Peptides against a protein of PDB entry 6A30. Designs and how they scored, part 50

Target 1, 150 residues: chain A of PDB entry 6A30
Amino acid sequence: AQDADNVLQPIMDLLDSNLTLFAKICEKTVLKRVLKELWKLVMNTMERTIVLPPLTDQTMIGTLLRKHGKGLEKGRVKLPSHSDGTQMIFNAAKELGQLSKLKDHMVREEAKSLTPKQCAVVELALDTIKQYFHAGGVGLKKTFLEKSPD

## One batch from the design tools (peptide; made by RFdiffusion4, then SolubleMPNN)

Design b2_p16_2_s3 (from b2_p16_2, 8 letters changed)
Fold by OpenDDE base, seed 4:
Structure b2_p16_2_s3 (fold): chain B 150 residues (1-150), chain A 16 residues (1-16)
Amino acid sequence: as target 1 above (150 residues)
Amino acid sequence: AEEFRKKMKEAREKAL
């Protein structure tokens, strides 16, 4: 549990920050779409983190997430007016899109077979993220989360 | 929005 939390903490902190913003500015239908895209991003990031060599990259993901997150912290989040909310969604989507483009520069290091311990940590981490995105039924549907590539 | 955030936090805490 603690190892999985340590792996997930940087991602969860970013997600909490972004989702707090999105929950305030988005309608429920838009929020669900954003959640689906965030879910895909998280899953893709996890897949790569698993394929990348051990935990040295927590600092890189944390640093990448912090470097991108630092762009958001300097703005005194005055609750933007509805118009500013759209621009913030666009900017956040653009930042998330840039994180998705980080796809191409994360060298596919050879998929080293995960150790059984690493597999267990990943499984626990995945379950935790699924529960987080489900949010007791107010978030994404379980059926959607289970169809995500494991 | 606040309820959603609360439920996400609760879900995280239960999964840990």
Scores: peptide ipSAE 0.093, ipTM 0.720, DockQ to the pose 0.676
Fold by OpenDDE base, seed 3:
Structure b2_p16_2_s3 (fold): chain B 150 residues (1-150), chain A 16 residues (1-16)
Amino acid sequence: as target 1 above (150 residues)
Amino acid sequence: AEEFRKKMKEAREKAL
């Protein structure tokens, strides 16, 4: 549990910040679409980070997400006017588009076989993230989270 | 939005 928490903490802190912002600026229908795209991004990033680098490299996910998330200054986001909300969605969509391009440049290192300990950490991490995105039923549907290619 | 944030935080705290 502690090892999984240590690995997830940087991702969870970033997700909390971004999802709090999106929940304020997006209508429920738009928010669900954003959550689906974020889910795909997180799953793809985890797949690569788990398969390619050793689990100890908290810095790579955090750096990948921070390099793309650095545009979200922790500044006192004044309640963005409707125009500012649209610009934030546009910027987030642009960042997601750049992350998709990064997909093509990450060399598929050979799928290193995970140790049993690493597998257990990954399973716990995936369950935690699924629960987080479900958010007690107000987030993504369980059926959507389960149909994602694990 | 506040209810969503609350439930998201509760889900995180339960997974720890």
Scores: peptide ipSAE 0.084, ipTM 0.709, DockQ to the pose 0.527
Fold by OpenDDE base, seed 5:
Structure b2_p16_2_s3 (fold): chain B 150 residues (1-150), chain A 16 residues (1-16)
Amino acid sequence: as target 1 above (150 residues)
Amino acid sequence: AEEFRKKMKEAREKAL
């Protein structure tokens, strides 16, 4: 549990920040689409983190997530005017796009086989993320999460 | 939005 939490914490902090924003500004249908795209991004990021040596990538992802997370703090939560909400979505999409580009700079090191301990941590991490995105039934459907390329 | 956020947090806490 603790190891999985340590792995997930940077991702969850980003997700909590962004999803809180999206939940406030998006209608239910738009929010569902955003959640699907975020799910794909998270799964693709995890797949790469699993295939690539875990330690160097967590620091890069964590550093990127931290660098981008700090940009959101300085905005005094003025109730975003419709224009401010659009700009925040654009900025969040740009940040997510930069996370996707970081995907290309992750040096393909040889896929080392995960130890049984690492596999167990990854499985727990995946289950945690699935539960998070399901959000007790208000988020993504379990069938969607299970049919996604794990 | 607040219910959604609450459920996301509860799901995280239960899965850890």
Scores: peptide ipSAE 0.091, ipTM 0.719, DockQ to the pose 0.682
Fold by OpenDDE base, seed 1:
Structure b2_p16_2_s3 (fold): chain B 150 residues (1-150), chain A 16 residues (1-16)
Amino acid sequence: as target 1 above (150 residues)
Amino acid sequence: AEEFRKKMKEAREKAL
């Protein structure tokens, strides 16, 4: 449990910051699309983290997400004036487009065999992320999350 | 937006 929390905390902090912004500026259908792309990004980042480095490297997950989310951090300053909101959406859409391309460039390295301990941490992490994205029914549908490859 | 954020936070706290 603690290992999963430690791995997820940087991801969740970044997601909370971004989702707070998106929830304010996006209508429901756009927000749902953003959530789907973020879900894919998180899953891909976790897959790489499981396949390549040991699960203990919190800095790598945070760095990968931050590298791809860097354009959104510039928006933290001013309450978007009505004109700034459109530019923020445009920048967010541009970033989401780059994230989609990242999926296609992810060379599926051979999945390293996980130890039983690593498997349990990954399962707990996935369940936590699924619940987070479901958000008590206001986020993504469970059926969508369950159809995603584990 | 605020309800959404609240539910996201609650879901995180419940799953930990």
Scores: peptide ipSAE 0.093, ipTM 0.716, DockQ to the pose 0.649

Design b2_p16_2_s4 (from b2_p16_2, 5 letters changed)
Fold by OpenDDE base, seed 2:
Structure b2_p16_2_s4 (fold): chain B 150 residues (1-150), chain A 16 residues (1-16)
Amino acid sequence: as target 1 above (150 residues)
Amino acid sequence: AEEFRKKMEEAIKKSL
């Protein structure tokens, strides 16, 4: 439980800040698309965080998130106009695409079998994140979350 | 986790 919380907290802090903004600026259909892309990002980040040695995890997540988050912070958060919101979504999608490419480069060495403890942490973290993204039924559908590769 | 879930639910609900 505590190890799962340590892995989730940085991700949840990022999600809290960004999703609150996206929920304010995005139309419902656009927001659902953003949530789907963020779900993929979170799943990929969790997979890496749990498979990588514990000491580098916070710094790597922090570095990955800082590398991608620096694009969002520079503007005084004037509620971006609809055009600015579209550009932010495009930039977020581009950043997510770069993270996907980074996945392809890292996958080669990561075939180490998870320990039973790591598996338990993954399961707890996944259940928590599935609940978060489902958001009482107003977020992503359970069927979508369950079909995502764990 | 529950606090974040609640915040997301509220944010999504406000955007609907």
Scores: peptide ipSAE 0.079, ipTM 0.658, DockQ to the pose 0.112
Fold by OpenDDE base, seed 3:
Structure b2_p16_2_s4 (fold): chain B 150 residues (1-150), chain A 16 residues (1-16)
Amino acid sequence: as target 1 above (150 residues)
Amino acid sequence: AEEFRKKMEEAIKKSL
C-alpha cells in the first residue's frame, strides 16, 4: 500500500494542481476529452514508472511537468485566456503523441515479466486511479476505464 | 484515494 501511494502521490499532486484550472477553462465536452488524454498519460506514466525503476518518478513526471510547467509562473493565476487553454491542450496532445512513439520503442525491449510485487503495486495503483478518474460518476465512464488497455 | 476523489468531484461540479 505505501509503495503504491509513493508512486501515485507525485501524479496526484500534479493532477490536483492542474484539474482546478482545467475545470475553469474548459467547456464540459472539452474537459471530458482532456480527462481522457490525462487518463492515457497517467496510465503510460505509471506503466513506465513501474517497469523502468531507474527513471525516478520525479524525472519522468518532472520532464512532462517541465515541458508543461514552464507556463505556470508562481504569480497571480490569471485565468489563462481561451487561447492559453487551447495551447495547453495542444501541448498535452503533442506530448501524448511523443509518448505513444516512445511506447513503440519500449515495446521492442523484452516485456520483462513484472515481479509479483510489481503486479500487486500496479493492481492497487490502477484501482486507485480508476476511482479517481471516475470521480463518483461525474468524471470518466467506468466502461471507458475498464476498456482502456491496462 | 478518497480525498483525491472528493477533490475531483468538486472540480468537475464547479465546471458544470
Scores: peptide ipSAE 0.075, ipTM 0.657, DockQ to the pose 0.113
Fold by OpenDDE base, seed 1:
Structure b2_p16_2_s4 (fold): chain B 150 residues (1-150), chain A 16 residues (1-16)
Amino acid sequence: as target 1 above (150 residues)
Amino acid sequence: AEEFRKKMEEAIKKSL
């Protein structure tokens, strides 16, 4: 349980920061599409983070986040004008695109078999994330979350 | 885990 929380916390902090921004600028249908892409990203990132050797979880996620976070510190939260909203979506799409490139680099590492303990942590983490993205019914549909390859 | 889940659920609900 605590191990799952430790793995999830950095991901959730990132998601909360981004979702807070997207929720302010996006209509519900657009937000749902963004959530679907974020879900895919989180699932892919988790799969890799858990399958990768215990590199201190903080350093890889922290380095990925810190490379992206250096852009966020200068973000004086100017309420995006309509033009700023489009640029923010473009930047977010560009960031998502960079995360997709991270996909290609990590697919080459041999799928290490998870220990039973790691499997239990993954299952707990997945359930927590599914509940987060479902958000009591205001987020993504359970049927969509359940169809994601575990 | 349950407390964490609940906090995150509340956070996303507030953002939506």
Scores: peptide ipSAE 0.074, ipTM 0.683, DockQ to the pose 0.123
Fold by OpenDDE base, seed 4:
Structure b2_p16_2_s4 (fold): chain B 150 residues (1-150), chain A 16 residues (1-16)
Amino acid sequence: as target 1 above (150 residues)
Amino acid sequence: AEEFRKKMEEAIKKSL
C-alpha cells in the first residue's frame, strides 16, 4: 500500500492540479476527451515508472512531471478567462502529445519481468487510478478504463 | 486515494 501511494502521489498531484483547472474551463464533452488523454498519460507514465526504472527513481517521475509541470509554475492561477482556458487545454494536449513521443526516446531496455512486489504495486496503482478516473460514475466509463492499456 | 477520488468527483460534478 505505501509503495503504491509513493508511486501514485506524484501522478495524483499532477492530475489534481490539472483536473481542477480542466473541470472549470471545459465543456462536458471536452472534459471527457481530456480525461481520456490524461488516462492514457497516467497509464504510460505508470508503465515507465514501474517497468523501466527501479522504484528508486522517484526523482525521474518528479523530474518528468516537473519538467512538463515547470510550465505550470505556481504562479497565481488567475482563473483563466474562457479564452485562456482553451489555450491551456491546447498546451496541456500538446504536452500530453510530447509525453507520448517520449515513448520513442525511452530505449526499450529489456522489460525485465516485474518482481512480485512490483506487480502488486502496479495492480494497486491501477485500481486506484481506475477508481479516480471513474469518479463514482461521473467520470470515465469502466469499460473504457478496462480497455485502456493495463 | 480516497481523497483524490473525492476531489475528482467534486471537480467533475461541478463541470457537468
Scores: peptide ipSAE 0.083, ipTM 0.666, DockQ to the pose 0.114

Design b2_p16_3_s1 (from b2_p16_3, 9 letters changed)
Fold by OpenDDE base, seed 3:
Structure b2_p16_3_s1 (fold): chain B 150 residues (1-150), chain A 16 residues (1-16)
Amino acid sequence: as target 1 above (150 residues)
Amino acid sequence: SASQERIQKLTEEMKK
């Protein structure tokens, strides 16, 4: 458990900063939409960082924004300003680009398969992140978290 | 754990 906490600390620090702010400034429906988009970004970033060779932050962010940016516009989200809500997501996505550093914590060699110990840490890390986004039931639904973000 | 404390903190913040 301590190993998983150590691996998650940088990610949690980043998420705590962003989600604390969003919880204060967003209406409940808007906050839920933001959480869904952040969840997708986190899952895609982790998958690419852990499974694939390292990508540049710029290319990764650009791909993720292009893939998920269309989904943000389709929601009934009455953002105080469409530009403000979109800008918050873009800023969050840019910060989430730092999740590329997660690979350095979990995999010592870029082309190496995960050891059993590393697999256990990844599994525990994923479960912890799901719990974090569920937030005791006031965040995302379990059914949403258990589905593929794609 | 530190992670569980963070989860609880976020839960309380989102309930406000």
Scores: peptide ipSAE 0.450, ipTM 0.902, DockQ to the pose 0.766
Fold by OpenDDE base, seed 5:
Structure b2_p16_3_s1 (fold): chain B 150 residues (1-150), chain A 16 residues (1-16)
Amino acid sequence: as target 1 above (150 residues)
Amino acid sequence: SASQERIQKLTEEMKK
């Protein structure tokens, strides 16, 4: 569990900062749309990251996510207008999208199969992210989360 | 866990 939390921390930091803000400024319908887009982006990023060579690059992902997360903290001082919210969503999507470019920087090490421990961590991480996006039932529906975004 | 706390926090924020 702690390993999964450590893996998720950079992503969750980014998501927490953005979604907390969006929850405050967006209507329910807009928020749902934002959640769906973020879900797709997160899942695509994670899939690419998992398919890409070992978790040792967590430091790089963590550093990139932390760098982008700090950029959002500086923007936290201004109460975003609805128009500002759209731009923030775009920026958040762009920031998460940059994580997919890590693929290009990761040396094509032969796709080593994840160890059983790594698989367990990934499964737990995925379940946790699903729970996060479900948000006690006020977020995305379970049926949507169980569907592959591929 | 830290993740569960984050989930609860988000849940509460989204209920507002």
Scores: peptide ipSAE 0.434, ipTM 0.898, DockQ to the pose 0.772
Fold by OpenDDE base, seed 4:
Structure b2_p16_3_s1 (fold): chain B 150 residues (1-150), chain A 16 residues (1-16)
Amino acid sequence: as target 1 above (150 residues)
Amino acid sequence: SASQERIQKLTEEMKK
């Protein structure tokens, strides 16, 4: 469990900042669309990180996200004022754009085999992320989360 | 776990 948490830490840091903002600013329908796009990005990033580079405790995901994303502002997003809201959304969109570009920068390599322990960690991590996006039922539907992003 | 706490936090935020 701790290993899974460690693996997820960089992703969760990114998601916490962005989703907290979006939850406060976006209308429900817009929020759902944002969640869906984020889900796709996260899944694609994880897939590549797990399959292509070695899965190490150093959280390759975190390193990749930090390298290609604007510095993840750690912390609870303050309630945006009316003036700050648009800019915050714009900044978040830029960060998401960089995350999307990360996919393109990852060189296709032969898939690496994982040890049983690594597989278990990945499985737990994936389950946790699904739960995160489901958000107790107020987020994405379980049926959507079970689908592979294109 | 830390992740579960984050999930709960997000859940509460999205319920607002």
Scores: peptide ipSAE 0.442, ipTM 0.899, DockQ to the pose 0.781
Fold by OpenDDE base, seed 2:
Formats: C-alpha cells, structure tokens, sequence
Structure b2_p16_3_s1 (fold): chain B 150 residues (1-150), chain A 16 residues (1-16)
C-alpha cells in the first residue's frame, strides 16, 4: 500500500491541483466531462508508462505529469479570482488541452515483464485511481471506470 | 493512506 501511494503521489498532486480548481469553476455537467477526459488521459499514460520502463516509486508517469503540470500551474496562476465563468471554463479547457499533449511525448516500446510485487502495486494503484475518479459517487460512474478508455 | 485522504478531500470538494 505504501509503495502504491509513493507511485501515485506525483499524479495525485497534479490531479488534486486541477480537479480542485475544476470543481470550483465548472458546472456539474462540465466537470463530469472534464473528469472523463482526464480519466482517459491518465489511463492511457499509465498503460504506456508501465509497459515501457520498470515500475519505480517515482515512475516516469509521475515525472512526465509533474513536468507537464508545471505548465498548467503557470496557467492556473494567471486565473483572476473574479473572472467570468465562461473565461474560467475556457482556461480549464486550455489546461486540459495541455495535459493531452503528454500523450505525444510517450514512446511505445516492447512490453517488459513486471515482478509480482510490481504487479501488485500497479493493481492497487489502478484501483486507487478508480476510487479517486469515482469520488464517493459524485464523480464518474463505476461502470464507466471499469471500461477500457481505448 | 495518503491516497485515501486525497479521495475523501476531493469527494468533499465536489459536493460543494
């Protein structure tokens, strides 16, 4: 469990920053859409990252997301506290768009075998992320999360 | 766990 938390920390930091903002500025339907797009992005990124390099406590996914997230944070800081709701949504969409570019930087290589320990960590991490996006029932539906985004 | 705490935090924020 601790290993899974360590692996997830970088991605969770990014997600917390973005989703906290989106929860405040987005209408419920818009927020749901944002969650779906982020879910797809996260799952696709994880799939590629786990298959390529060996799983470590500080995974490539965490590094890449953190690096990309710095750009988002810079954009976030520019949000005025009392901006128009439309402008807020537009800015959120821009941030999401920047996150999507992370996919273009992921090179797919041959799948590497994981140790049993690494597999267990990955499974736990995936389950935790599903729970995160479900958000106690106010986020994405379980049925959606159980389907492959591919 | 730290992750569970984050989940709970997000849950509460989305309820607002």
Amino acid sequence: as target 1 above (150 residues)
Amino acid sequence: SASQERIQKLTEEMKK
Scores: peptide ipSAE 0.428, ipTM 0.895, DockQ to the pose 0.748

Design b2_p16_3_s2 (from b2_p16_3, 10 letters changed)
Fold by OpenDDE base, seed 3:
Structure b2_p16_3_s2 (fold): chain B 150 residues (1-150), chain A 16 residues (1-16)
Amino acid sequence: as target 1 above (150 residues)
Amino acid sequence: SASQKRIEELTKKMKE
């Protein structure tokens, strides 16, 4: 459990900051689309982090998001004006697009077989992430999470 | 776990 928490902590820190904001500013259909894209991103990031040890979660998530995360000061999130919300969604979409391009450039190291310990960590991490994205029924549907090819 | 507690807190915030 501690190993799974250590792997998830960087991802959770990122998601906490962004999803709280998106839940406040996005209409339900837009939020659902954003969550689906974030789900794909998280799945791809986990696969790469666990399969490719040299890519520490902090460096890949941190480098991709540090370039964009400079603006979320912990202050009283004044509800961004409608214009600010639209710009944030646009920026998030642009960031996700850049991550997709990075996928094409990252050398597909051959899928190394995971050790039993790594498999256990992945299983715990996946269950935790599914619960997070389901968010007590207000997030993504369980059917989508279970049938996702990612 | 710390992660589970955090998920519960976030879920509560999203329902408000």
Scores: peptide ipSAE 0.079, ipTM 0.682, DockQ to the pose 0.757
Fold by OpenDDE base, seed 2:
Structure b2_p16_3_s2 (fold): chain B 150 residues (1-150), chain A 16 residues (1-16)
Amino acid sequence: as target 1 above (150 residues)
Amino acid sequence: SASQKRIEELTKKMKE
């Protein structure tokens, strides 16, 4: 459980920052679309992160998240006007796009079979992420999350 | 877990 939390923490920090913003500025339908894209991104990132040795990926994810986190200056949460919301979505999408680029730098190391411990961590992490995206029923449908190729 | 607590907090924020 602790290992899973350590793996998830950088992802959760990213998601927390982005989803909190999106929840405030997006209509429910737009939010669902954003969640779907984030889900795909997270799944792809996890799939690649788990295949790579856990230690190097945490550092890279952490470094990428830190580099992008500096751009969210503690600007006073002025309720962004509707126009500011679009720019924020664009910026968030750009940040997500950078995470996608991390995908390209992750060398496809040959699918070494995950150790049983790594598998357990991945399963726990996946369950946690599914719960996160379901968000008590206000997020993505369970059926959508379960049909995603695990 | 710390992650579960965070999920609950985020869920609450999304419902608000």
Scores: peptide ipSAE 0.083, ipTM 0.681, DockQ to the pose 0.758
Fold by OpenDDE base, seed 4:
Order: structure tokens, then C-alpha cells, then sequence
Structure b2_p16_3_s2 (fold): chain B 150 residues (1-150), chain A 16 residues (1-16)
């Protein structure tokens, strides 16, 4: 459980900041679309983070997420005025786009077979993330989360 | 877990 939390912490920090913003700014339909894109991003990131690099690269992902998340300054989410909301979405989308580019820089190291312990951590992490995106029913549908190829 | 608590907090905020 602690290992799963350690793996999830960088992702959760990123998601908490972005989802809090999106929940305030976006209409329900837009929010769902954003969540779907975030889900894909998270799944892709996890696949690369957990499957490709040794556990030691958690620091690298944390650093990469932190470097990309440092652009998410702990700016006191001032209740964005209507004008600030669009810019914040744009900035968030830009940050997400940068994360997708990070995908290209992660060298296709041969997918080392995860140890059973690593697999268990990944499974727990995935379940936690699914719960996060489902958000007690206000987020993404369970069926969508389960069918996601990522 | 810490992650579970965060999920609960987020869920609460999204329902508001």
C-alpha cells in the first residue's frame, strides 16, 4: 500500500491541481472530456513509469511532473474570473500536451517483466486511479475506465 | 491510505 501511494503521489498531485481547476471552470460535458484526456495521459504515464523504468525512476517522473507541475505554481487558484478560466484551461491543456511529449522522450526501454510485487503495486495504483477518476459517480463512468486500453 | 483520503476529498468537492 505504501509503495502504491509513493507511485501515485506525483500523479495525484498533478491531478488534484488540475481537476480542482477544471471542476470549477468547466461545464459537466466539458469536464468529462477533459477527464477522458487526463485518464489517457495518466494511463500512458503509468504504463511508461511503472513498466519501462526501474522503480528508481519514480524520482524522475516526480521530477518531470514537478518540473511540468512547477508551471502550475501553487497559484492560489483565485476564483478565476471568467477570463481567467479560459486561460487556465489553455495552460492546463498546454501542460498536458507537454506531458504527452514526455512520452516521446521516454526511451522505449525493453519492457522488463514486472516482478509480482511490482505488478501488485501497479494493480493497486490502477484501482486507486480508477476510483479517483470515477469520483463517486460524478466523474467518468466505470465502464469507460474499465474499457480504456491504457 | 493517503490516496484514498485525497479521492474522498476530491469527490466531495466535485459533488459540491
Amino acid sequence: as target 1 above (150 residues)
Amino acid sequence: SASQKRIEELTKKMKE
Scores: peptide ipSAE 0.090, ipTM 0.695, DockQ to the pose 0.761
Fold by OpenDDE base, seed 1:
Structure b2_p16_3_s2 (fold): chain B 150 residues (1-150), chain A 16 residues (1-16)
Amino acid sequence: as target 1 above (150 residues)
Amino acid sequence: SASQKRIEELTKKMKE
């Protein structure tokens, strides 16, 4: 459990920052669409992160995510005026777009076979992420999360 | 777990 938490922490920090903003500024339908795209991005990133580097390289995920996360200071985001909201969405979209570029730089190194322990950590991490995206029923449907290619 | 607590907090924020 602790190992899973350590692996998830950088992702959760990124998600917390972005989703908190989106939850405030987006209508429910728009938010669901954003969540779906974010889910795909997270799953793709995790697949690459877990399959390519040994779980010990928390530093690479953290460094890659930190390099792009520097801009969102925990400032009390006042509800941006319509103009500010659009700019914030644009900036957030730009940041998410940079995460997609991270996809291209993670060269498929040969999938190192995960140890049974690593598999257990990954399964726990995936369950936690699914729960996060489900958000007590206000987020994505369980059926959508379960049908995602694991 | 720490992750579960965080999920609960995030869920609360999304419901607000």
Scores: peptide ipSAE 0.084, ipTM 0.693, DockQ to the pose 0.770

Design b2_p16_3_s3 (from b2_p16_3, 8 letters changed)
Fold by OpenDDE base, seed 2:
Structure b2_p16_3_s3 (fold): chain B 150 residues (1-150), chain A 16 residues (1-16)
Amino acid sequence: as target 1 above (150 residues)
Amino acid sequence: SKSEERIKQLTKEMKK
């Protein structure tokens, strides 16, 4: 549980910050799309972190999320018009979607078998994140969350 | 549960 919390905390902090911003500027439909892309990003980051040695996990998650979060923050400066805001969110979602493709390339090289302990931590982390994104039914659908590769 | 509640709050605010 503590190990799962340590892995999740940086992700949750980033998600909270980004979602707070998106909730303020996005319509409901756009926010749902952003949530889907964030889900993909989180899943990709987790997969990479689990495959990578535990010692760098927190720092790498923070760095990866910060690097990708900076792409979203650069869009924060000039939201001049409502139409431009929607396009920026769409572009941000598109960029997040492209990060999911990068996952497939990185995972292939470092496919280390997880220990049973690591698997248990990942499962707990995944369940927690699924619950977070589902948010009692107001967030992402369970069927969508379950289709994500674990 | 805390994170879930946060998402619920954000979603509720958007419906407003």
Scores: peptide ipSAE 0.035, ipTM 0.581, DockQ to the pose 0.328; fails the geometry check
Fold by OpenDDE base, seed 1:
Structure b2_p16_3_s3 (fold): chain B 150 residues (1-150), chain A 16 residues (1-16)
Amino acid sequence: as target 1 above (150 residues)
Amino acid sequence: SKSEERIKQLTKEMKK
């Protein structure tokens, strides 16, 4: 559990920061779409984090996520004029786009067989993330979360 | 549970 939390915490912090911004700016329908894209991004990132050697990439992803997350906090001070909101969405989309590009550069190293312990941690992490995105039924549908290619 | 609660809060804010 603690290991899963350690892996999830940086992702959760990123998600919290981005979702807070999107929740303020986006309509409900747009937010759902954003959540779907974030889900895909998180799943893809986790898949890669699991496949990639544990030590170096977690720190890089965490550091990249932290650096980008801090940049969003400083921009938050101005009352979103309609123009500012659009710019914030654009900036957030740009940041998400950079994360997606990071996906392309993360070399799929050969899937090292996860130890049973690592598999258990991953399963727990996935369950936690699914619960997070489902949010007691107000978030994404369970069917969507389950059909996402693991 | 903590993450779920946060999403619930965000969803609640969106409805306002």
Scores: peptide ipSAE 0.034, ipTM 0.574, DockQ to the pose 0.338
Fold by OpenDDE base, seed 5:
Structure b2_p16_3_s3 (fold): chain B 150 residues (1-150), chain A 16 residues (1-16)
Amino acid sequence: as target 1 above (150 residues)
Amino acid sequence: SKSEERIKQLTKEMKK
């Protein structure tokens, strides 16, 4: 459980920060689309993280998230013409885009067979994330979560 | 559980 929490914490921190922003600025339909894209991003990130040694991944994800978070503060191109909301969406999209690029920088180490312990941690992590995105039925549908590449 | 609650709150706010 602790290992799963350690793997999830960086992702959850990112999600919490972004979802709070998105909930404020997005309409319901847009928010659902954003949630779907975030789900895909999380699943893809986890797929890569699981293949990599867990400890290196947390540090890498944390470092990458922290590095990308700091980079966004300096890149505040005051586009004077865009509403504060549009700029926030643009910044959020840029952050998400950077996270997607981070996926590409994660060295595809050869898919080493996960130990049973690692598999259990991954399963627990996946279940937790599914519950998070489902959010008691108000988030993403279970059918969507189950059909996503696990 | 905390994150789940946040999503619930966000969804509730979106319905308003």
Scores: peptide ipSAE 0.046, ipTM 0.594, DockQ to the pose 0.270
Fold by OpenDDE base, seed 3:
Structure b2_p16_3_s3 (fold): chain B 150 residues (1-150), chain A 16 residues (1-16)
Amino acid sequence: as target 1 above (150 residues)
Amino acid sequence: SKSEERIKQLTKEMKK
């Protein structure tokens, strides 16, 4: 349980920070699309983080997102003007596109059979993330979360 | 539960 929390905490901190920003700048329909893409990204990242040797979870997600997130000063999020919001959405879309390309470049390391311990951690992590994204019904639909390749 | 509450708060702020 503690190992799963240690793996998830950096991801959760990042998601909380980004979702707070997206909730302020995005319309509801746009936010749902962003959440779906973030879900796919998180699932793919978890799969790779668990399968790839322990590259510090912070560095891979953090490097992918820090290269893009360095502009979020802790400052009072002045409501970006409509133009600033559009640019942020464009940047977020560009980042998601780059992550998709990274998937193509990451060598399909052979599906090494996860150890029983790794499987248990993955299952616990997946359940936690599903609950997070479902958010009592206000987030992503349960059917969408279940159709994601378990 | 803490993460769920956070998303609920974010969703509530969007409806405002």
Scores: peptide ipSAE 0.042, ipTM 0.587, DockQ to the pose 0.288

